Peptides against a protein of PDB entry 2YKT. Designs and how they scored, part 132

Target 1, 231 residues: chain A of PDB entry 2YKT
Amino acid sequence: SRSEEMHRLTENVYKTIMEQFNPSLRNFIAMGKNYEKALAGVTYAAKGYFDALVKMGELASESQGSKELGDVLFQMAEVHRQIQNQLEEMLKSFHNELLTQLEQKVELDSRYLSAALKKYQTEQRSKGDALDKCQAELKKLRKKSQGSKNPQKYSDKELQYIDAISNKQGELENYVSDGYKTALTEERRRFCFLVEKQCAVAKNSAAYHSKGKELLAQKLPLWQQACADPS

## One batch from the design tools (peptide; made by RFdiffusion4, then SolubleMPNN)

Design b2_p16_5_s4 (from b2_p16_5, 9 letters changed)
Fold by OpenDDE base, seed 5:
Structure b2_p16_5_s4 (fold): chain B 231 residues (1-231), chain A 16 residues (1-16)
Amino acid sequence: as target 1 above (231 residues)
Amino acid sequence: MSASELHQEVREEILA
């Protein structure tokens, strides 16, 4: 029946969130933490590289023929410092606005969804059982009437069961339909939360990339001409 | 009604 199919779909939505979405989200968070760690590692390694570049700039500044190239090397290191500052800001946002908030949500979600599914199942079964009982009673009444010499005495009671069955069937269908809508809304809410948090991170990441592009675009022409223009 | 049709009806209501 339509109600039975919709009931199965409702249960499958809850199961998909608990067994597929939430585990995948935990993995996403774990991969995010690995990515964060790698970027922090890049920052640390880059510091050593550009500190060594500064040392080369110091040597150039002390030379008689390459003094102006010392300033160029210092500028390259300074631009790197500014880019790394933007990266650190992005990493803070990545951690606080995405990873921490997703972790807080996913850790509490399993118990909530289990309880919600159980509540739905209990009420659905209760309504289904009540409907089945009325149908069974009507069947018994019809058998009794068919074997009776006076079937008319059961007519009013038969009508009452027919009306009760119709009402309970409609109530069950509405309940299961609403349950399915609720389940899909719960699923969509979780995806929307992920999308919104990822958008916030993307905006912050764009600021990092924009700042780097701006700084390098401004200075690179100067650096490229440094060897061609001895001073 | 197919499962696909049920999904479509519910999605339309949620997104309306």
Scores: peptide ipSAE 0.017, ipTM 0.575, DockQ to the pose 0.045
Fold by OpenDDE base, seed 4:
Structure b2_p16_5_s4 (fold): chain B 231 residues (1-231), chain A 16 residues (1-16)
Amino acid sequence: as target 1 above (231 residues)
Amino acid sequence: MSASELHQEVREEILA
């Protein structure tokens, strides 16, 4: 029946969230943490490299013939510092606005979804059982009527059961339909949350890349001419 | 109505 099919679909949505989405999300968070760690490693390694570059700049500044190149090297290191600051901001957002929040939600979601599914199943079964009972009673009544010398005795009761069955069938169908909509909404909400959090990270990432591009585009032509234009 | 058709109908209702 339509109601049975929709019931199966509803259960499958909940099952998909619990058995596919949530485990995949946990994996996504784990991969994100690994990515964060790697980026932190890059930041640390870069710091060492550009600190060493500063040392080269200091030596140039102490020379008699290469003082201006010292300033260039310092500028290169400073631009790097500014770029790294933007990266750190992105990483903070990545951690706090994406990973932490997703982790908090996914840990709570299993219990919530289980309860929601159980509630739906209990009510669906209750309505189904009530319908089945009415159908069974009508069948019994019809059997009695067929064997009776006075079938009219049961006519009013038969009509009552028919009406009750019709009403209960409609209620069941509506309940299952609403349940399916609710389940799909729950699924969509989770994807939307992920998308929204990823968008926030993307904005910060864009700022990082933009700042880096801007700074390098501004300074690189000057640096390229430094050796050609001695002081 | 197939399961796919039912799914699409409900989805459209949610997005409307």
Scores: peptide ipSAE 0.015, ipTM 0.565, DockQ to the pose 0.044
Fold by OpenDDE base, seed 3:
Structure b2_p16_5_s4 (fold): chain B 231 residues (1-231), chain A 16 residues (1-16)
Amino acid sequence: as target 1 above (231 residues)
Amino acid sequence: MSASELHQEVREEILA
């Protein structure tokens, strides 16, 4: 029946969230943590590289013929520092605005969904059982009427059961329909949350890239001319 | 209706 099919679909939505979405989300979080760790490692390694560059700048500044190149090397290191600061802000956002919040939700979600599914199943079964009982009683009544010498005495009661069955069937269909819509809404809400948090991270990431581009665009022409104009 | 048709109907309602 339509109600049975919709009931199956409703249960499948909850199961898909619990068995597919949530495990995949946990994996996504884990991959994010690995990515964060790698970027932190890059930041640390880059510090060593540019600290060494500063040392080269110091030597240039101490020379008689390359003093201006010392300033260039210092500027290169400073631009790196500013870019790294922006990267750290991006990583902070990545951790706090995406990973932490997703992790908090996914750990609590399994219990919530299990309870929601159980509640739905209990009520659905209750309504279904009530309908089945009413149908069974009507069947018994009809058998009794067929074997009776006065079947007309059961006519009013038969009409009452038919009406009750119709009402209970409608109620069950509406309940299952609403349940299905609710389940799909729950699924969509979770994807929307992920998208929204990813957008926040993307904005911060864009700021990192923009700042780097801006700083390099300002300084690179100056650096390129440094060797062409010796003191 | 098929399961796919039912899915589409419900999704359209949610997204309206």
Scores: peptide ipSAE 0.018, ipTM 0.574, DockQ to the pose 0.043
Fold by OpenDDE base, seed 2:
Structure b2_p16_5_s4 (fold): chain B 231 residues (1-231), chain A 16 residues (1-16)
Amino acid sequence: as target 1 above (231 residues)
Amino acid sequence: MSASELHQEVREEILA
């Protein structure tokens, strides 16, 4: 029946969230943490590299013929510092606005969804059982009527059961339909949350890339000319 | 109606 099919679909949505979406989300979070760790490692390694560059700049500044190149090397290191600051801010956002929040959600979601599904199943079964019972009673009544010398005495009761069955069928169908819509909404909500958090990360990432591009574009021509223009 | 049609109707209702 339509109600049975819709019921199966509803359960499948919950099942998909619990068995596919949530585990995949956990994996996504784990991969994000790996990415974060790698980027943090880059930041640390870069610091050492550009600190060494500063040392080269100091040596240039102490020379008689290369003093101006010292300033260039210092500028290169400074630009790096600014770029790295932007990266660190991006990473903080990545951690706090995406990973942490997703992790909090997914940890709570298993229990929530289990309870929601159980509630739905319990009520669905209850309505189904009530319907079945009413149908069974009607069947019994009809059998009695067929064997009776006065079948008309059961006519009113038969009509009552027919009406009750119709009403219960309608209630069951509506409940299952609403349940399916609810389940799909729950699924969509989770994807939307992910998208929204990823958008926040994307904005911060864009800021990082933009700042880096601007700084390098501004200074690179100057640096390229430095060797041609001795002091 | 088919399962696909049912899915479509529900999606349209949710997204409307």
Scores: peptide ipSAE 0.016, ipTM 0.558, DockQ to the pose 0.043

Design b2_p16_6_s1 (from b2_p16_6, 6 letters changed)
Fold by OpenDDE base, seed 5:
Order: structure tokens, then C-alpha cells, then sequence
Structure b2_p16_6_s1 (fold): chain B 231 residues (1-231), chain A 16 residues (1-16)
């Protein structure tokens, strides 16, 4: 029936969220943690490289003919430090605003969805059982009427059952329909939440890239001229 | 029902 089909679809939405979306989200969080760790590793390695660059700058500063190049090398290292600080801020946000929040929510969401599905199933079954009962009683009444010498005795009661069945059928259909819409809304809200959180990450990443571009664009021309125009 | 109460509490924790 229409109601049975829609009921199946509703249950499938909840099951898809619980069995596909949430496990995939847990994996996404895990991959995010791995990504964060790798970026932290890059940060540490970069520090060593630019610390070594500072050492080269110190040597230049001690030289007789390359002193000004020492300042250039120090500036290069300092710009890197500033860029790295921006990356660290991005990573903190990535961890605290995305990963931690998703991790907390996904664990609770499994219980929420289970309870939501159970509530829906219980009410759907209750309405279905009530409908079935009325249909069964009507069938019994009709059987009695057919065997009676006075069928008219049962006419009013038959009409009452017909009306009750019609009403209960309508209620069941509406309930299942609303249930399906609710389930789809639940699915959409989870995807939307993920998209919104990723947008925040993207903005933070853009800020990191913008700061780096700005700093390098400002200094690079100066550094490029340092060897051509010794002071 | 107990399920309804659980839903309300969990929803509050997840989406507040």
C-alpha cells in the first residue's frame, strides 16, 4: 500500500543515517586528526629549516661584504614565523571548532536517531494495529449481518466502522507522510551542518593563505634587489 | 514516554 511504501522509505532514511552517514562521519573525523598531525609535523620541520636560515643570516652579518644580506635572511625567517603562526591558529580552529565538535555530536547522534526511529515505529505500529482491528471487527459484523434474519439491525454499526476505518486510514497516511518529511529533514540537517563547518574551515584556511601572500608580496621585491644593489 | 524524553534531551545536547 501507499502507507507501507512510505513507511519503508522513512525507515530507510533513518537507517542510512545511522549505518552510513554516522560511521562515515567518524571516519572523516579520524582522517581530519591525521591531517592535523601531518600539518603539525610540517610546522616542526619548517622551524628547523628556517632556524638554519637564521644561522646563515648570522654568518652574513659577521661578514665584511655581505652584512646587509644578513638582514634579508633574518627577514625571510621572520616572515616564515608569521606565516607559521597563522597556520597554527588555523589548526587550532580546525581542531577545536570542527573535529572536537563533530566528535562529540556524532556519538550522541546515534542514540538520538535510534530513539527517533523507535518512537516513529511505535506510533506507526499503534496506528496500524488500530486500523487492522477496526477492519477485522467490520468483517465480523458483516458476517453476522449476512446470517441474520434482520440485517438492518447492524446497519448503523457497520456505517460507524466504515467511518472509523476511513478516519484511521487517513491518520495513518498523514502520520507516515509527516514521518518521511521529518526523516529527510534530519538527514539534510546533518549534511548542512557538515557543509557549514567546512565553510568555516575554508575561511580560516583562506586567511592563512591571504596572510602569507600579503607578507611575501610585500617583502619579495626587496629581497630580490638585495644582491643587485649592495649597500 | 521515556523515548520522547530521551529525544528531547539528546536533541538539546546535540543541537543547542
Amino acid sequence: as target 1 above (231 residues)
Amino acid sequence: SSEEEELKELEKQIYS
Scores: peptide ipSAE 0.159, ipTM 0.806, DockQ to the pose 0.880
Fold by OpenDDE base, seed 3:
Structure b2_p16_6_s1 (fold): chain B 231 residues (1-231), chain A 16 residues (1-16)
Amino acid sequence: as target 1 above (231 residues)
Amino acid sequence: SSEEEELKELEKQIYS
């Protein structure tokens, strides 16, 4: 029936969120943690490299003919420091505003969806059972009327059951239809939340990249000229 | 119902 098909669709939406979306979101969080760890590793390795560059700058500063190149090498290391500071701010936001929040929500959401689905199923079954009962009573009444010498005795009661069945059928259909809309809204709500959080990540990432680009664009021409300038 | 209260509390924790 139309009601049964709509009921199956409703249950399938909840099942898709519980069995596909939430596990995938857990994996997304895990991959995010791995990404964060890798970036922390990059920052550490980069620090070692640029610390070694500073050492080269110190040697240049101690030389007689390359003192100005010492300043250039120090500036290169300083720009790196500023870029890394911006990356650290991005990572803090990534951890606190995305990963932590998603991790908390996904665990609670499993319980929420289970309870929501159970509530829907219970009420759907209750309405279905009430409809089935009325249909069964009407069938019994019609059987009794067919065997009676006075069928008109049951006519008013038959009309009452027909009206009750019609009302209960409509109520069931409306409930299941609303249930389906609610389930789709719940699914959309979760995707929207993910999109919004990822937008925040994108903004922070853009700020990091912009700052790095600006700093390097400002200094690179100076550094490129340093060897051409007379001492 | 207790179930409805649980749902409301969970919803608040998730989406507030």
Scores: peptide ipSAE 0.165, ipTM 0.805, DockQ to the pose 0.897
Fold by OpenDDE base, seed 4:
Structure b2_p16_6_s1 (fold): chain B 231 residues (1-231), chain A 16 residues (1-16)
Amino acid sequence: as target 1 above (231 residues)
Amino acid sequence: SSEEEELKELEKQIYS
């Protein structure tokens, strides 16, 4: 029936979220944590490298013939520091605005979806069973009427069952239809949430890249000329 | 029902 088909579709949406989306989201979070760790590792390793560069700058500053190159090396390290500060802000956003929030929600969502599906199934079954019962009673009544010498005795009751069946059928169809719309909305809002959180990360990432490009574009020409202009 | 209340609470925790 139409209602049965719509019911199956509704259950399939919930099933897809629980069995496909949520597990995939957990994996996404895990991969995100790995990515975060790698970026943190890069930041740490870069710090060591540029700290060593600062030491080279100190040596240049102490030299008789390369003092000005000391300032260049210090500027390089300072620009790096500023770029790394932007990266750290991006990482904070990545952790706090994406990973943490998704991690907290995905576990709760499993419980939510289970309860939501169960509620839907219970009510759907209740309405279905009530409809089936009325249909069965009408069938029994009709059999009694056909075997009776006075079928007219059952006419009013038959009309009552027909009306009840019609009403219950309509209620069931509406409930299942609304259930399907609700399920689709539930699916969509989860994807939307992911997109929104990813947009926040992307915005902060863009800021990191922009700042780095700006700083390097400003300073790199000066650094490139430093060795050509001995003092 | 208690189940409905639990559902509402979970929804609040997830989406509020």
Scores: peptide ipSAE 0.157, ipTM 0.800, DockQ to the pose 0.936
Fold by OpenDDE base, seed 1:
Structure b2_p16_6_s1 (fold): chain B 231 residues (1-231), chain A 16 residues (1-16)
Amino acid sequence: as target 1 above (231 residues)
Amino acid sequence: SSEEEELKELEKQIYS
């Protein structure tokens, strides 16, 4: 029936969220943590590299005839430090605002969806059972009427069951329809939440990249000319 | 019902 098909679709939406979306989201979080760890590793390794660059700058500053190149090397390291600070801010946001929040929500969501599905199933079954009961009683009444010498005796009661069946059928269809819409809304809400959180990450990432671009755009031309202008 | 209350509380925790 239409109601049965729509019921199945409704359950499938919840199951898809629970069995596909949420596990995939957990994996996404795990991959995010791995990515964060890798970036932290890059940060650490980069620090060593640029600290070594500073050392080269110190040597230049102590040299005869290359003193000004020491300042260039220091500036290069300083720009890196500033870029790194922006990266650390981005990573902090990435961890606290995306990963942690998603992790907390996905665990709670499993409980929520399970309860929501159970509630829906219970109410749907209750309405379905009530409908089935009325249909069974009507069928029983019709059989009794068919064997009766006075079928008119059952006419009013038959009409009552027909009306009850019609009302219960309509109620069930409406309930399942609303349930399906609700389920789709729940699915959309989760994707929307992910998109919104990822937008925040993108914004923070853009700020990091913008700052780096700005600093390098300002300094790189100067650095490129440093050897051409000996002092 | 207790289940409905739980749902409302969970919803609040997830979406608020």
Scores: peptide ipSAE 0.163, ipTM 0.804, DockQ to the pose 0.913

Design b2_p16_6_s2 (from b2_p16_6, 6 letters changed)
Fold by OpenDDE base, seed 1:
Structure b2_p16_6_s2 (fold): chain B 231 residues (1-231), chain A 16 residues (1-16)
Amino acid sequence: as target 1 above (231 residues)
Amino acid sequence: DEEDKELAELEKQIYS
């Protein structure tokens, strides 16, 4: 029936969220943590590299005839430090605002969806059972009427059951329809939430990249000319 | 009912 099909669709939406979306989201979080760890590793490795660059700058500063190149090397390391600070800020936000929040929410969502689905199923079943009961009673009544010498005795009762069935059928269909819309809304809400959180990440990432671009755009031309302009 | 309250509380925790 239409109601049965729509009921199945409704349940499938909840199941899809619970069995596909949420596990995938957990994996997404895990991959995010891995990405964060890798970036932290890059940060650590980069620190060593640029510390070594500073050492080269110190040597240049102590040299005869290359002293100004020491400042260039120090500037290069300093720009890296500033870029790194922006990265660390981004990573902090990435961890605290995205990963942690998603992790907490996905766990709570499992409980929520389970309860929501259970509620829907219980009410749907209740309405379905009530409908089935009325249909069964009508069938019994019709059999009794068919075997009766006075079928008219049952006419009013038959009409009552027909009306009850019609009303209950309509109520069930409406309930399931609303349930389906609600389920789809819940699914959309979760994707939307992910998009919104990822937008925040994108903004923070953009800020990091912008700062790096700005700093390098300012200094790189100077560095490129440093050897051509000996002092 | 209690179930509705639980759902509402969970929803609040998830989406607030």
Scores: peptide ipSAE 0.163, ipTM 0.804, DockQ to the pose 0.853
Fold by OpenDDE base, seed 3:
Structure b2_p16_6_s2 (fold): chain B 231 residues (1-231), chain A 16 residues (1-16)
Amino acid sequence: as target 1 above (231 residues)
Amino acid sequence: DEEDKELAELEKQIYS
């Protein structure tokens, strides 16, 4: 029936969120943690490299003919420091505003969805059972009327059951239809939340990349000219 | 009623 099909669709939406979306979100969080760890590793390794560059700058500063190149090497290391500071700010936001929040929400959401589905199923079954009962009673009444010498005795009661069945059928259909819309709204709500959080990540990432680009664009021409300038 | 309260509390924790 139409009602049964709509009911199956409704249950499938909840099942898809519980069995596909939430597990995938957990994996997304795990991959995010791995990404964060890798970036932390990059920052550490980069620090070692640029610390070694500073050492080369110190040697240049101690030389007789390359003192100005010492300043260039120090500037290169300083720009790196500023870029890394910006990356650290991005990572803090990534951890606190995305990963932590998603991790908390996904665990609670499993409980929420289970309870919501159970509530829907209970009420749907209740309405379905009430409808089935009325249909069964009407069938019994018609059987009794068919065997009676006075069928008109049951006519008013038959009309009452027909009206009750019609009303209950409509109520069930409306409930299931609303349930389906609610389920789709719940699904959309979760995707929207993810999109919004990822937009914040993208914004922070853009700021990091912009800052790095600006710093390097400002200094690189100076560094490129340093060896051509007479001492 | 108890089920509705549970749902409301969970929703608040998730989406607040």
Scores: peptide ipSAE 0.166, ipTM 0.807, DockQ to the pose 0.877
Fold by OpenDDE base, seed 4:
Structure b2_p16_6_s2 (fold): chain B 231 residues (1-231), chain A 16 residues (1-16)
Amino acid sequence: as target 1 above (231 residues)
Amino acid sequence: DEEDKELAELEKQIYS
């Protein structure tokens, strides 16, 4: 029936979220944590490299013939520091605005979806059973009427059952239809939430890249000329 | 009912 088909569709949406979306989201979070760890590792390794560069700058500053190159090396390290500060802000956002929030929500969502599906199934079954009962009673009544010498005795009751069946059928169809719309909305809002959180990360990432480009564009020409202009 | 209240609370925790 139409209602049965719509019911199956509704259950399939919930099933897809619980069995496909949520597990995939957990994997996404895990991959995100790995990515975060790698970026943190890069930051740490870069710090060591540029700290060593600062030491080279100190040596240049102590030299008789390369003092000005010391300042260049210090500027390089300082620009790096500023770029890394932007990266750290991006990482904080990545952790706090995406990973942590998703991790907390995905576990709660499993409970929510299970309860929501169960509620829907219970109510759907209740309405279906009530409809089936009325249909069965009408069938029994009709059999009694056909075997009776006075079928007119059952006419009013038959009309009552027909009306009840019609009403219950309509209620069931509406409930299942609304259930399907609700399920689709639930699916969509989860994807939207992911997109919104990813947009926040993207914004912060863009800021990191922009700042780095700006700083390097400003200083790199000066650094490139430093060796050509001996003092 | 109690079930509806539980669902509402869970929803609030997830999406608020």
Scores: peptide ipSAE 0.157, ipTM 0.799, DockQ to the pose 0.869
Fold by OpenDDE base, seed 5:
Formats: structure tokens, C-alpha cells, sequence
Structure b2_p16_6_s2 (fold): chain B 231 residues (1-231), chain A 16 residues (1-16)
């Protein structure tokens, strides 16, 4: 029936969230943690590289003919430090605003969805059982009426059952329909939350890239001229 | 009723 089909679809939405979305989200969080760790590793490695660059700048500053190049090398290292600080801020946000929040939510969501599905199933079954009972009683009544010498005695009761069945059928259909809409809304809600959180990450990442671009664009022409115009 | 309260509390914890 229409109601049975829609009921099946409703249950499938909940099952898809619980069995596909949430496990995938847990994996996403895990991959995010790995990504964060790798970026932290890059940060550490970069520090060593630019510390070594500072050492080269010190040597230039001690030279007789390359003193000004020492300042250039120091500036290069300082710009890197500023860029790296921006990256660290991005990573903090990535951890605290995305990963931690998602991790907390996904564990609770399993319980929520299970309870929501159970509630829906219980009520759907209750309405279905009530409908079935009325249908069964009507069938019994009709059987009695057919065997009676006075069928008219049962006519009013038959009409009452027909009306009750119609009402209960409509109620069941509406309930299941609303249930399906609710389930789809729950699914969309979760995807939207993920998208919104990723947008925040993207904004933070953009800020990191913008700062780096700005700093390098400002200094690079100066650095490029340093060797061509010795002072 | 109790089930509804549980759902509401869980929802609040997840989406607050």
C-alpha cells in the first residue's frame, strides 16, 4: 500500500543516516585529525629550515661585502614566522571549531536517531494495529449480518466501522507522510551542518593564504633587487 | 512523554 511504501522509505532514511552517514562522519573526523597532525609536522620542519636561514643571515651580516643581504635573509625568515603563526591559528580553529565539535555531536546523534526511529515505529505500529482491528471487526459484523434474519439491525454499526476505518486510514497516511518529511529534514540538517562547518574552515584557510600572499607580495620585490643594487 | 523528553534533551545537546 501507499502507506507501507512510505513507511519503508522513512525507515530507510533513518537507517541510512545511522549506518552510512554517521560512520562516514566518524571517518571524516579521523582523517581530519590525521591532516592536522601532518600540518603540525610541516610547521615543525619549516621552523628548522628558516632557523637555518637565519643563520645564513647572521653570516651575511658579519661579512664585509654582503651585510645588507643579511637583513634580507632575516626579513625572509620573519615573514615565514608570521605566515606560520597564521597557519597555527587556522589549525587551532580547525581543531576546536570543527573536529572537537563534530566528535562530540556524532556520538550523541546515534542515540538520538535510534530513539527518534523507535518513537516513529511505535506510533506507526499503534495506528496500524488500530486500523487492522477496526477492519477485522467490520468483517465480523458483515458475516453476522449476512447470516441474520434481520440484516438491518447491523446497518448503523457497519456505517460506524466504515467511518472509523476511513478516518484511521487517513490518519495513518498523514502520520507516515509527516514522518517521511521529518526524516528527510533530519538528513538534510546533518549535511547542512557539515557544509556550514566546512565553510568556516574554508574562511580560516582563506585568511591564512591571504596573509601569506600579502606579506610576500610586499617584500618579494625588495628581496629581488637586493643583489642587483648592492649598497 | 518520557521518550519525548529524552529526544528533546539529546537534540539540545547535539544542536545547541
Amino acid sequence: as target 1 above (231 residues)
Amino acid sequence: DEEDKELAELEKQIYS
Scores: peptide ipSAE 0.154, ipTM 0.800, DockQ to the pose 0.870

